# Peptides against a protein of PDB entry 6DSZ: the designs that were tried, part 6

Target 1, 361 residues: chain A of PDB entry 6DSZ
Amino acid sequence: NYVVTAQKPTAVNGCVTGHFTSAEDLNLLIAKNTRLEIYVVTAEGLRPVKEVGMYGKIAVMELFRPKGESKDLLFILTAKYNACILEYKQSGESIDIITRAHGNVQDRIGRPSETGIIGIIDPECRMIGLRLYDGLFKVIPLDRDNKELKAFNIRLEELHVIDVKFLYGCQAPTICFVYQDPQGRHVKTYEVSLREKEFNKGPWKQENVEAEASMVIAVPEPFGGAIIIGQESITYHNGDKYLAIAPPIIKQSTIVCHNRVDPNGSRYLLGDMEGRLFMLLLEKEEQMDGTVTLKDLRVELLGETSIAECLTYLDNGVVFVGSRLGDSQLVKLNVDSNEQGSYVVAMETFTNLGPIVDMCV

## One batch from the design tools (peptide; aimed at target 1 R298 D336 Y343)

Design b1_p9_3_s1 (made by RFdiffusion4, then SolubleMPNN; from b1_p9_3, 3 letters changed)
Fold by OpenDDE base, seed 5:
Structure b1_p9_3_s1 (fold): chain B 361 residues (1-361), chain A 9 residues (1-9)
Amino acid sequence: as target 1 above (361 residues)
Amino acid sequence: SKLSEYLKF
């Protein structure tokens, strides 16, 4: 009996950074198909803490901290629409990943969206939003005492949502999304009413954005608003201020992932389909009244990495590059460029052995 | 360079 030890998946399909194991620990969480890997980020590198098998392919993985929690909770949605909220508990040497809440959020009726599953969490932890099906936005209210994740749908008039995020600094949970209609791509906002289970008019919209606008980045305070990433342009809008740039360097390859470096949203990492790593910079202008406004947007090429499926900034200029197509990497961002003009140095490479072909015999 | 200022962490 050859126990073929099923090769563990090595392709990364998601990564997040936060404080999951404790309030003090910085964690890197990596999704590899059905496997969740939990690391502690140390000065010596990544320390493995736990591996968790999930009941399906991880489609969404987000850390969030409800008011009054000392550490982050983990929201996971699987490709089969099983949702859970996980908590890390350690008692001495015993490590448990506990399910605080769970539910199946599959609809009996609906067209699965061609762009796949999108899951987002309100920055104030009032709700989880899910784009699973065309013309529907699913809401999971976040309630502390509810072990059962109950969801409801709100109808979207916009059938073809490309990307969606919750905005920061909104009195009510507010989504910002890129959608496509016969006239092109547009950006719209909606407030989400939990009480009425409907959308209200959001604070702003931007019709006729770039035809290849593909990503929304919600910007935290003090800037607020959103960044829209296209093939040729990067735009910012917060309902009052609009800025657009069209740096020629981004036209060469499609930006496919992003990650915020600074808590205040001053810097973002961008990864493209060629494995180029960029820094998006939000230049500040301080007004005489002490208000901070966005002065300009800038994009800088940092260097090349593996083709990122996901990016996450850790600490001290260290970035985890999660790759599905190539080897995942820990890279260091340096202040000075090397002889090739790159600011990126690979610190560690994690071999991707490719997809486990489940040979159904 | 201006970029070096943004690569401080």
Scores: peptide ipSAE 0.346, ipTM 0.902, DockQ to the pose 0.871
OpenDDE base, seeds 1, 2, 3, 4: peptide ipSAE 0.332, 0.320, 0.339, 0.321; ipTM 0.898, 0.892, 0.902, 0.894

Design b1_p9_3_s2 (made by RFdiffusion4, then SolubleMPNN; from b1_p9_3, 4 letters changed)
Fold by OpenDDE base, seed 3:
Structure b1_p9_3_s2 (fold): chain B 361 residues (1-361), chain A 9 residues (1-9)
Amino acid sequence: as target 1 above (361 residues)
Amino acid sequence: SEIEKYLKF
């Protein structure tokens, strides 16, 4: 009996930071194929708390805090369309991961989107949105008393959605998305009606964005709106203000991931296909009426890391670089550059042994 | 540098 100790997966395909174990604990959650790893972030580094096996490859992993919860809940969607909401419970030394709700959200009819599964949560926790199939937007209403995740579809006229997010500060849940048609790529918004199960006209649109526009970042208040990341340009739009930059440094490699540093959306980390780490900066202008508007956008090169599949800011300038192709890293951002002009220092490296091919022999 | 102003955490 060769107990082939199946090596644990080491390639990271998702990471999130939040308060999952308690209201006070800062957690790093890492998705490695079918495994979820939970850490507490400490001054001494990452303390492992729990590993959880999922019933499938994790495709979406998002933390969210419904109104009146003391800590974050975890939404997971698998590549087989199994959805769950998880809660951490600790009683003394006993640690349990509780399933609050679950469901299968697979449709019998639909073309799976070529850009893969997108899952997003409304910032006010009214719903979960899923782009699983072309021409459909799936909605899961968030109800505390419902142990069964029920979903419905809304038809999208836009068949080729590239990326989608919920916007902040909207009276109704509002999505912003990049889509492609024969005329190019465009940005559009829709309000989502839970009652009517339909889209209403959103607050704004932007036709003819950059041809390679690939990511939407929803910006929190006070700025609001969205950032659109392309290959050559970064644009901001909120309905009232439009701003675009085309920094030459981003043309060298495609930006593939992002993470918000500041709760107010003043700073974002960006990672590209060469492992370059950037800071995107939103410069504020305070108006005489006390409103805050975007004055300018800046991009600054911080240094180099492993090629990020995902980025997450922890605390005190520490960033987790989740890598699928290389070693994952814990890195420190420093105020002063090193001799090479880098502001990035590797603190810890997590060896990636590559894809464990489940050879079912 | 200008970047150093934004590397405060």
Scores: peptide ipSAE 0.362, ipTM 0.911, DockQ to the pose 0.862
OpenDDE base, seeds 1, 2, 4, 5: peptide ipSAE 0.348, 0.332, 0.318, 0.357; ipTM 0.903, 0.896, 0.890, 0.906

Design b1_p9_3_s3 (made by RFdiffusion4, then SolubleMPNN; from b1_p9_3, 3 letters changed)
Fold by OpenDDE base, seed 5:
Structure b1_p9_3_s3 (fold): chain B 361 residues (1-361), chain A 9 residues (1-9)
Amino acid sequence: as target 1 above (361 residues)
Amino acid sequence: SSLSEYLKF
């Protein structure tokens, strides 16, 4: 009777930063298959607080703060379509993770999308959006008093959605998405009516984007709009302004993840398939009327890390690099480069033991 | 601006 000590998963498949344990604590949350790890970010490093077992592989993990909550709540969706909203509660030394709401959002009919599960939260916390199935956008209205997560579907004409985000600064919840059709890849927006349970025409669209456009970044105010990341180009659009760059350095490897550094969306971290870490910079222009517009986009190579599945900026130039293929890292961004021209220094490395091969002996 | 200006946190 070999008790195979179930080795804890080490491959990271998601990470987020926010204020989950308290209003004051900065937390790093890490998804490792079915395990959620909660850390407090300190000047001394990552302090472990709690580990939580989930009833399935974590497919979506997002922090959000509804109006009048003092700290963030956690939305989790599993690969088996179990959704929950979690709250951290501490009473003295007793730590509880409370399920505020839960539900199964699986449909009986639908083709699961080949690009996997996408889950997004409206910045104003009006709804959660889910792309689970081709031709459907699932909406979970956020209601504080509802312990049962109820969802409805809106039909999408666009069957092949690549990525989707909610935009900032919209009167109604507005999605921006990259989709593919026989003519290529395109960007479109829709307003989501909770009342009518339908899409309305969004503020803008961009037809014929780069053929390999793969990611949407929603940009906060004052810029608003979205960044579209491709293989060869990075574009910005907000309905009024369009800007595109094609820095040769990004052609060397596909950008696969991103994370916002600044609350105002002035800086983003980008990670590629070679483990290169970039900074995307939004240069501002202040108009005579006091309005702020995007002047330019820049991409700067910072250095090399493990191949990121996810990135999250913590504080003080510290970044967590969540890796599925390699070791995860805590890295420091420095103002000055080292002798090799790198601005990245590894502070801590978290060994990835790889997939547990269940050797049935 | 130098890259160093964008690496201030």
Scores: peptide ipSAE 0.370, ipTM 0.907, DockQ to the pose 0.720
OpenDDE base, seeds 1, 2, 3, 4: peptide ipSAE 0.352, 0.353, 0.368, 0.349; ipTM 0.902, 0.903, 0.909, 0.903

Design b1_p9_3_s4 (made by RFdiffusion4, then SolubleMPNN; from b1_p9_3 with Q4S F6Y)
Fold by OpenDDE base, seed 5:
Structure b1_p9_3_s4 (fold): chain B 361 residues (1-361), chain A 9 residues (1-9)
Amino acid sequence: as target 1 above (361 residues)
Amino acid sequence: SELSEYLKF
C-alpha cells in the first residue's frame, strides 16, 4: 500500500497580513487552494504557526477587526459559497482555530459572475459584501452574537461589475465599483441600507472611465475616495477632487494586484502580469487650515518578482509575493537600487510545484 | 533619488 502522500498545494491564490494570532503578533496568512497557512512575521523571517484545511477552495480571505475585538478575525469564503468567520485561540501549547460564525451563501438562482467571486468588508465592520452573481450584491450583516451568517441580496442595476470595494469614512456603508455597460466602463457609488435592504445614491460617480479599468482601491482617511487602475491610466476620485495619470510604464503590462503599504494610504504596491513591482505614491498637500489633500499621483518601477497573484506588505520594506504561476517570494525593498536599477531583492523563494492534478482514477 | 525617500520603512 503506497500511501502516496498527497502533495500539499504550493500555488498561492491569496495572502493577507494582520494580527490574527494575537494583538501583538504580525501574521502572514497564505491561501493555497483548500489550505490556509498561518505564519508569524519575525526579524528572523516567517515562523510557521498552524496549517488549516478548509472545506473547499478559498476564494476570499480577509482579516477584519470588529469594534471591541483585541485581534483580527478572519473571513473566509470558499468557491462553493461556504462562508465562515474564524478566530485564533491559543491556550498554552494548544492552538485552535474556532469558527465564530458560518453559513452557506449560495443562491439557487443567479448567473455566477465571469470575473469570479469578490468579497469585501466594510472598514467599520458593519457588513460583508459579496459579488457572486451578476446583478446581485449580497450583504452579510456583521453582528457579534450571530453564529449563523445570514445574507440578503440587493439587486444591482449594473450587471457587469468588474471590481468593488467599500469606501472609508462613510456614515453608511458605501461601495465603489467599476462596471461595464454597452457604453463602456464606469465608476459608481452606492450607500447600502441595512434597514431597507436597498441601495441609496452614493456620494459620487465617474462615467466613461478607461475601457480597461479593472481595479478599485479604497483610500483611507485623510484622503478618502478611491483609486481606479486601468491599463493606461490611474485615476483618483473622492467626490470633490479628481486626478488622473497615464504613466507609459504601466501600459506595457496589465496591473493585476495591489496592496496598501501605509495605513494612511500614501503608498501602494502594484504588481503586473509580467512580474513587475511598482510603487504608487499619493503626494500630499497640506492646506493652510491643516487639511490634507491629494496633490499628485506617481508610479515608480521598483523591480521584478514572480508574477503576483497577491501582494502583501509585511514590515521593514519586506513584501510577500504570492504567486500562482511561479514561485512565491519574500522580497526586500531597498532604499538604493542595484546595478540593474532594481530596488527589489529576493530574500526567500517558495517553490511552486504546480497544480495537483487530481487524477480521478 | 526621490524614490529612495519613499523606500524608507
Scores: peptide ipSAE 0.388, ipTM 0.917, DockQ to the pose 0.851
OpenDDE base, seeds 1, 2, 3, 4: peptide ipSAE 0.373, 0.346, 0.375, 0.338; ipTM 0.914, 0.906, 0.916, 0.904

Design b1_p9_4 (made by RFdiffusion4)
Pose (drawn by RFdiffusion4):
Structure b1_p9_4 (pose): chain A 361 residues (1-361), chain P 9 residues (1-9)
Amino acid sequence: as target 1 above (361 residues)
Amino acid sequence: SSLEEYLEF
């Protein structure tokens, strides 16, 4: 027999922003399935540079540039457990994606978990963290000689884990995650020590959270902490400081995705399965001592995009809406809600044949 | 609205 592609996969599973082509090159990297798309934000709008294709299902896609690098290094993990670090190199008149490092990191003894694979990267590029199998947190230290991507497993007493994030602004690599056991689910803190290959007691106390907490947000340096998005209550956790708001405006649909807007983290974008787009706020309270603190949380609806699996703010009040169940699109957010109450205006839609359930000729 | 000030990009 013989199989050809009549149409490339159109559903968007992942999208990230960063400086990948050059410095201050606002790149939008869109993950479909086996395809990877790279764009440069120009005055025209989204203009592509190179659409590559991999022999794998892109499951983790993150950007970073470690200590003393020219441009961000891209990291990709295949669902069949192929890890690689890439680098856009336009040295010549052509374009080559050099593979700085690669290595298969499958464990012969783990069970894939509910909520699938998670790939997290250290705030200061100390390591790559993986959550492939239950009870096994895998660490991949980041240096130069680790070109044949080597790795080691730590053990995780917490068996059923929902979402994991690296915390900003800590003494060393620290992890915040939501896990489940009997008696509801909780949030616990750990410290990754890649010198002893162990877990150390985390920075702060284990808190009880909402029963349906589904997302953890890494809050940037000026504030520090973690934001946990459940079904009905949005909570902020940072050591002893703790804030939460529970607007009934949210419970109608589960919040699925989040995206950081400002570098400060004062504004975030949220998405419903009903197709909404929220703005999560961390309002500031600059005090007498020239320091900045955080006072409250506020969520107010912006309008509605399509159902988003990915979410990304690009530039000049524009957000790319990566849709898996429908057309991906481009959106302009305006201060003046011109028509009705929707601060959201569609600029461009991308044909997505969506989940093809049935068909005929 | 009070949200309009936070929509300044």

Design b1_p9_4_s1 (made by RFdiffusion4, then SolubleMPNN; from b1_p9_4 with E4S E8K)
Fold by OpenDDE base, seed 5:
Structure b1_p9_4_s1 (fold): chain B 361 residues (1-361), chain A 9 residues (1-9)
Amino acid sequence: as target 1 above (361 residues)
Amino acid sequence: SSLSEYLKF
């Protein structure tokens, strides 16, 4: 009777930063298959607080703060379509993770999308959006008093959605998405009516984007709009302004993840398939009327890390690099480069033991 | 601006 000590998963498949344990604590949350790890970010490093077992592989993990909550709540969706909203509660030394709401959002009919599960939260916390199935956008209205997560579907004409985000600064919840059709890849927006349970025409669209456009970044105010990341180009659009760059350095490897550094969306971290870490910079222009517009986009190579599945900026130039293929890292961004021209220094490395091969002996 | 200006946190 070999008790195979179930080795804890080490491959990271998601990470987020926010204020989950308290209003004051900065937390790093890490998804490792079915395990959620909660850390407090300190000047001394990552302090472990709690580990939580989930009833399935974590497919979506997002922090959000509804109006009048003092700290963030956690939305989790599993690969088996179990959704929950979690709250951290501490009473003295007793730590509880409370399920505020839960539900199964699986449909009986639908083709699961080949690009996997996408889950997004409206910045104003009006709804959660889910792309689970081709031709459907699932909406979970956020209601504080509802312990049962109820969802409805809106039909999408666009069957092949690549990525989707909610935009900032919209009167109604507005999605921006990259989709593919026989003519290529395109960007479109829709307003989501909770009342009518339908899409309305969004503020803008961009037809014929780069053929390999793969990611949407929603940009906060004052810029608003979205960044579209491709293989060869990075574009910005907000309905009024369009800007595109094609820095040769990004052609060397596909950008696969991103994370916002600044609350105002002035800086983003980008990670590629070679483990290169970039900074995307939004240069501002202040108009005579006091309005702020995007002047330019820049991409700067910072250095090399493990191949990121996810990135999250913590504080003080510290970044967590969540890796599925390699070791995860805590890295420091420095103002000055080292002798090799790198601005990245590894502070801590978290060994990835790889997939547990269940050797049935 | 130098890259160093964008690496201030």
Scores: peptide ipSAE 0.370, ipTM 0.907, DockQ to the pose 0.682
OpenDDE base, seeds 1, 2, 3, 4: peptide ipSAE 0.352, 0.353, 0.368, 0.349; ipTM 0.902, 0.903, 0.909, 0.903

Design b1_p9_4_s2 (made by RFdiffusion4, then SolubleMPNN; from b1_p9_4 with E4S E8L)
Fold by OpenDDE base, seed 5:
Structure b1_p9_4_s2 (fold): chain B 361 residues (1-361), chain A 9 residues (1-9)
Amino acid sequence: as target 1 above (361 residues)
Amino acid sequence: SSLSEYLLF
């Protein structure tokens, strides 16, 4: 009787940082297929707190803090369209992960999008948005008293959404998305009406962006707006201001993930398909009236890591590099480069054993 | 600004 001990999944498919265990603890949450790992970030490194088995592959994992919550809640969507909102509770030594709300958000009708599941949360925690199917945007209203996650669909005219985010600083929940049509790729915004269950015209649009525009980053205030990342260009737009850069260094490999470093959106980490780690810099200009505007965009190569599926900045220049294809890493960003010109030092490496081939014997 | 100025955390 060979008990094949089912090897735990080691490939990382998502990571997030926030305050999930308490208001004070900084947590790293790692999704490894059906497994959620919860760590506390300490001066000594990552302290494991809890491992949670999920009833399916984690497709979306996002931390959010509704008004009047002391700590973050966790939204999870599985590849089988099971949605839940999780809360961490500790009572003495007893640790429980409580389901605050759950629901199945699968539609009977719809073409599953080839680019996979996208899940986003409004920065003001008014709703969750889901792109699951072509030509549909699913909305889950966030209500504190509702244990059942109820969703509705809004029809999108744009059938081929590439990426979507909620914008910051909007009176109504506003999405910004890259989509493809026969004329190319474009950026559009919509306001989401919870009351009417429809889209209203958003604040801005940008037609004919780069053909390979693949990611939207919502930028916090004071800048607002969004960054659009392509193969050859990085653009910023907020309705009033447009900036574009085309640094030759990003043409070598496709940027595939990003993470915000600063709460004000001044710095972002970018990871490409070759494992290069970049810093995207938003240079500010203070106007005579005290308004802050974006002056310029810069991209700087920091170094090389494992090929990131996801990135998350922790604290003190420490970054978790979640890898699906290689070993995940905890890396330190240094002020000074090494002899090779790298600002990245690996602190810890987490071996990826690859896919568990379920050999049905 | 030098890159080093942006690597302060």
Scores: peptide ipSAE 0.344, ipTM 0.903, DockQ to the pose 0.679
OpenDDE base, seeds 1, 2, 3, 4: peptide ipSAE 0.282, 0.237, 0.072, 0.274; ipTM 0.885, 0.877, 0.815, 0.881

Design b1_p9_4_s3 (made by RFdiffusion4, then SolubleMPNN; from b1_p9_4, 3 letters changed)
Fold by OpenDDE base, seed 3:
Structure b1_p9_4_s3 (fold): chain B 361 residues (1-361), chain A 9 residues (1-9)
Amino acid sequence: as target 1 above (361 residues)
Amino acid sequence: SSISEYLKF
């Protein structure tokens, strides 16, 4: 009996930070194909808590906190369209991951989108949005008492969505998305009506953005609005203010991932295809009426890491760099640069032994 | 402002 110890997955395809184990614990959650790893972030480093096998490759992994929950819940969508909401429970030394809700959200009709699966959660936890198929936006209403995740589709006129997010500070759930048509790439917004199961006109649009605009970042209050990241430019829009920068340093390699550092959206980490790590800075202007507006955008090169598939800020300037192509890393951001001008120091490296093909036999 | 001002956490 050769016990082939199946090698554990090492390639990272997603990571999130939040308060999953308790309200007080800071957690790092890592998706490695079909495996979910749960860590507590401590002053001594990452403490492993639990590993969970999922019934399929993790395609979406997002933490969210519904009103009146003491800790975050975890939404997972697999590449086979199995959705679940998970809760962490501990009773003494016994640790359980409980499925609060589940469902299959696959449609029998639709063209799977070429840009893959996008899953987003409304910041006010009113719904989950899914872009799975061209010309459809799937909505999962969030209801506490429902163990079965029910979804409905809204028709989207824009067939080629590149990226989509929910905006902050909206009375109704509002999406912002980049889409492509024969005239180029554009940004549009829609309000989502749960009652009518339709789109209403959103607060703003921006036609003819950069041809390679690829990512939407929803900016929290007090700024609101969205950041649009391209190959050559970074733009901000909130309906009232538009600002664009074209820093030469971002033209050298395509930005592929981002993560918010500050809860108020003042700083974001950006990673490119060469493993360069940047800080995007939102400079504030306080108006006489106490409103905060965006004064300027700035991009600063921090240093070099493994090529990030995902980034997540932990605490105290520590960042987890999740890599699919290389080794994942814990890195420290320092106030002072080293002799090479880098503000990034590798603290720990996690060897990537390559993609594990889970042969489901 | 130095980038160091933005690397305070």
Scores: peptide ipSAE 0.383, ipTM 0.913, DockQ to the pose 0.736
OpenDDE base, seeds 1, 2, 4, 5: peptide ipSAE 0.371, 0.369, 0.364, 0.381; ipTM 0.910, 0.909, 0.907, 0.911

Design b1_p9_4_s4 (made by RFdiffusion4, then SolubleMPNN; from b1_p9_4, 5 letters changed)
Fold by OpenDDE base, seed 5:
Structure b1_p9_4_s4 (fold): chain B 361 residues (1-361), chain A 9 residues (1-9)
Amino acid sequence: as target 1 above (361 residues)
Amino acid sequence: SEISKYLIF
């Protein structure tokens, strides 16, 4: 009797940092197919706290903190459209992951989007947005007392959404998205009315962006607005200010993931398909009236890592590089470069054993 | 380097 010990999945398909176990703990959460791993970030490294089996492949994993919560809650959406909001509870040595709310958000009709599932949370925790199907934006209102995640759809005129985020600092929940039509790729914004269950005109749009514009980064205050990342260019827009850069170094490989370093949105990590790690820098200019505006954008090559599926900044220049194709890494960003000109040092490597074929016998 | 200014955490 060969007990084939089912190897645990090692390929990382998502990671997030926040305060999930407590208000004080810094956590790293890692999604590996159906497995969620929870770590506490310590000065000594990653301390494992809990592993959780999910009822499906994790497609979306986001931490959020509703008003009046002392710690972050976890939103998970599976590839089979099971949504849940999870809470960590510890009572002495007993650790429980509690489902605060759940629901299935699949539609009976609709074309699943070729670019896969996108899930986003409003920064003010008013709603969750889901791009599951072409021409539809699904909204899950966030209500504290509702154990059942109910969703509704809003029709999108834009059938081919590439990426979407909620913007910061908006009176109403506002999405910013890149979409493709026969004329090219464009950026548009919509306000989401929960009351009317419709889109209203957003604050701005940018037609005819770069043909390969692939990612939207919502920028927090004081800058606000969004960053649009393409193959050749990085652009910023906030309705009042537009800035574009085309650093030659990013043309070599497609940027595929990003993560915010600073709460104020001054720095972002970028990872490309060759495993290059960049820092995107937002230089500020303080106006005479005390307003802060974006002066410039810069991109700096930090070094090389495993090809990132996801990136998350932890603390003290430590970054987790979640890799699907290679080994995941814990890396340190250093002020001084090594002999090869790299600012990245691998601290720990997590072996990826490759795809586990779940042979359901 | 100019990069070093941005690698303070």
Scores: peptide ipSAE 0.391, ipTM 0.917, DockQ to the pose 0.850
OpenDDE base, seeds 1, 2, 3, 4: peptide ipSAE 0.351, 0.036, 0.027, 0.039; ipTM 0.906, 0.715, 0.692, 0.712; seed 3 fails the geometry check

Design b1_p9_5 (made by RFdiffusion4)
Pose (drawn by RFdiffusion4):
Structure b1_p9_5 (pose): chain A 361 residues (1-361), chain P 9 residues (1-9)
Amino acid sequence: as target 1 above (361 residues)
Amino acid sequence: SEIEEYLKF
């Protein structure tokens, strides 16, 4: 027999922003399935540079540039457990994606978990963290000689884990995650020590959270902490400081995705399965000592995009809406809500044949 | 309306 592709996969599973082509090159990297698309934000709009293709299902796609690098290094993990670090190199008149490092990190003894694979990277590029199998948190230290991507497993007493994030602004690598056991689910803190290959007691107390907490947000350096998005209540956790708001405006649909807008983290974008687009706010309270603190949380609806699996703010009040169940599109957010109450205006839609359920000729 | 100040990009 023989199989050919009549149409490339159009559903968008992942999208990230960063400086990948050069410095201050606003790149939009869109993950379909086996395809990877790279764009440069130009005055025209989204203009591509190179659409590559890999022999794997892209499951983790994150960007970073470690200590003393020219441009961001891209990291990709295949669902069949192929890890690689890539670098866009346009040294010549052509384009080559050099593979700085690669290595298969499958464990012969783990069970894939509900909520699938999670790939997290340290705030200061100390290591790559993986959550492939239940009870096994895998660490991949980041240096130069680790070109044949080596790795080691730590053990995780917390068995059923929902979402994991690296916390910003800590003494060393620290992890914040939501896990489930009997008696609801909780949030616990750990420290990753890649010198002893162990877990140390985390920065702050273990808190009880909402029963349906589904997302953890890494809050940037000026504030620090973690934002946990459940079904009804949006909570902020940072040591002893704790804030939460529970607008009934949210319960109607589960919040699925989030995206950081400002570098400060004062504004975030949220998405519903009903196709909404929220703005989560962390309002400031600059005090007498020239320091900045955080006072409250406020969520107010912006309008509605399509159902988003990915979410990314690009530039000049524009957000790329990566849709898996429908057409992905480009959106302009305006201060003046011109028509009705939707601060959202569609600029461009991308044909997505979506989940093909049935068909005929 | 209160959010319009935060939409100043």

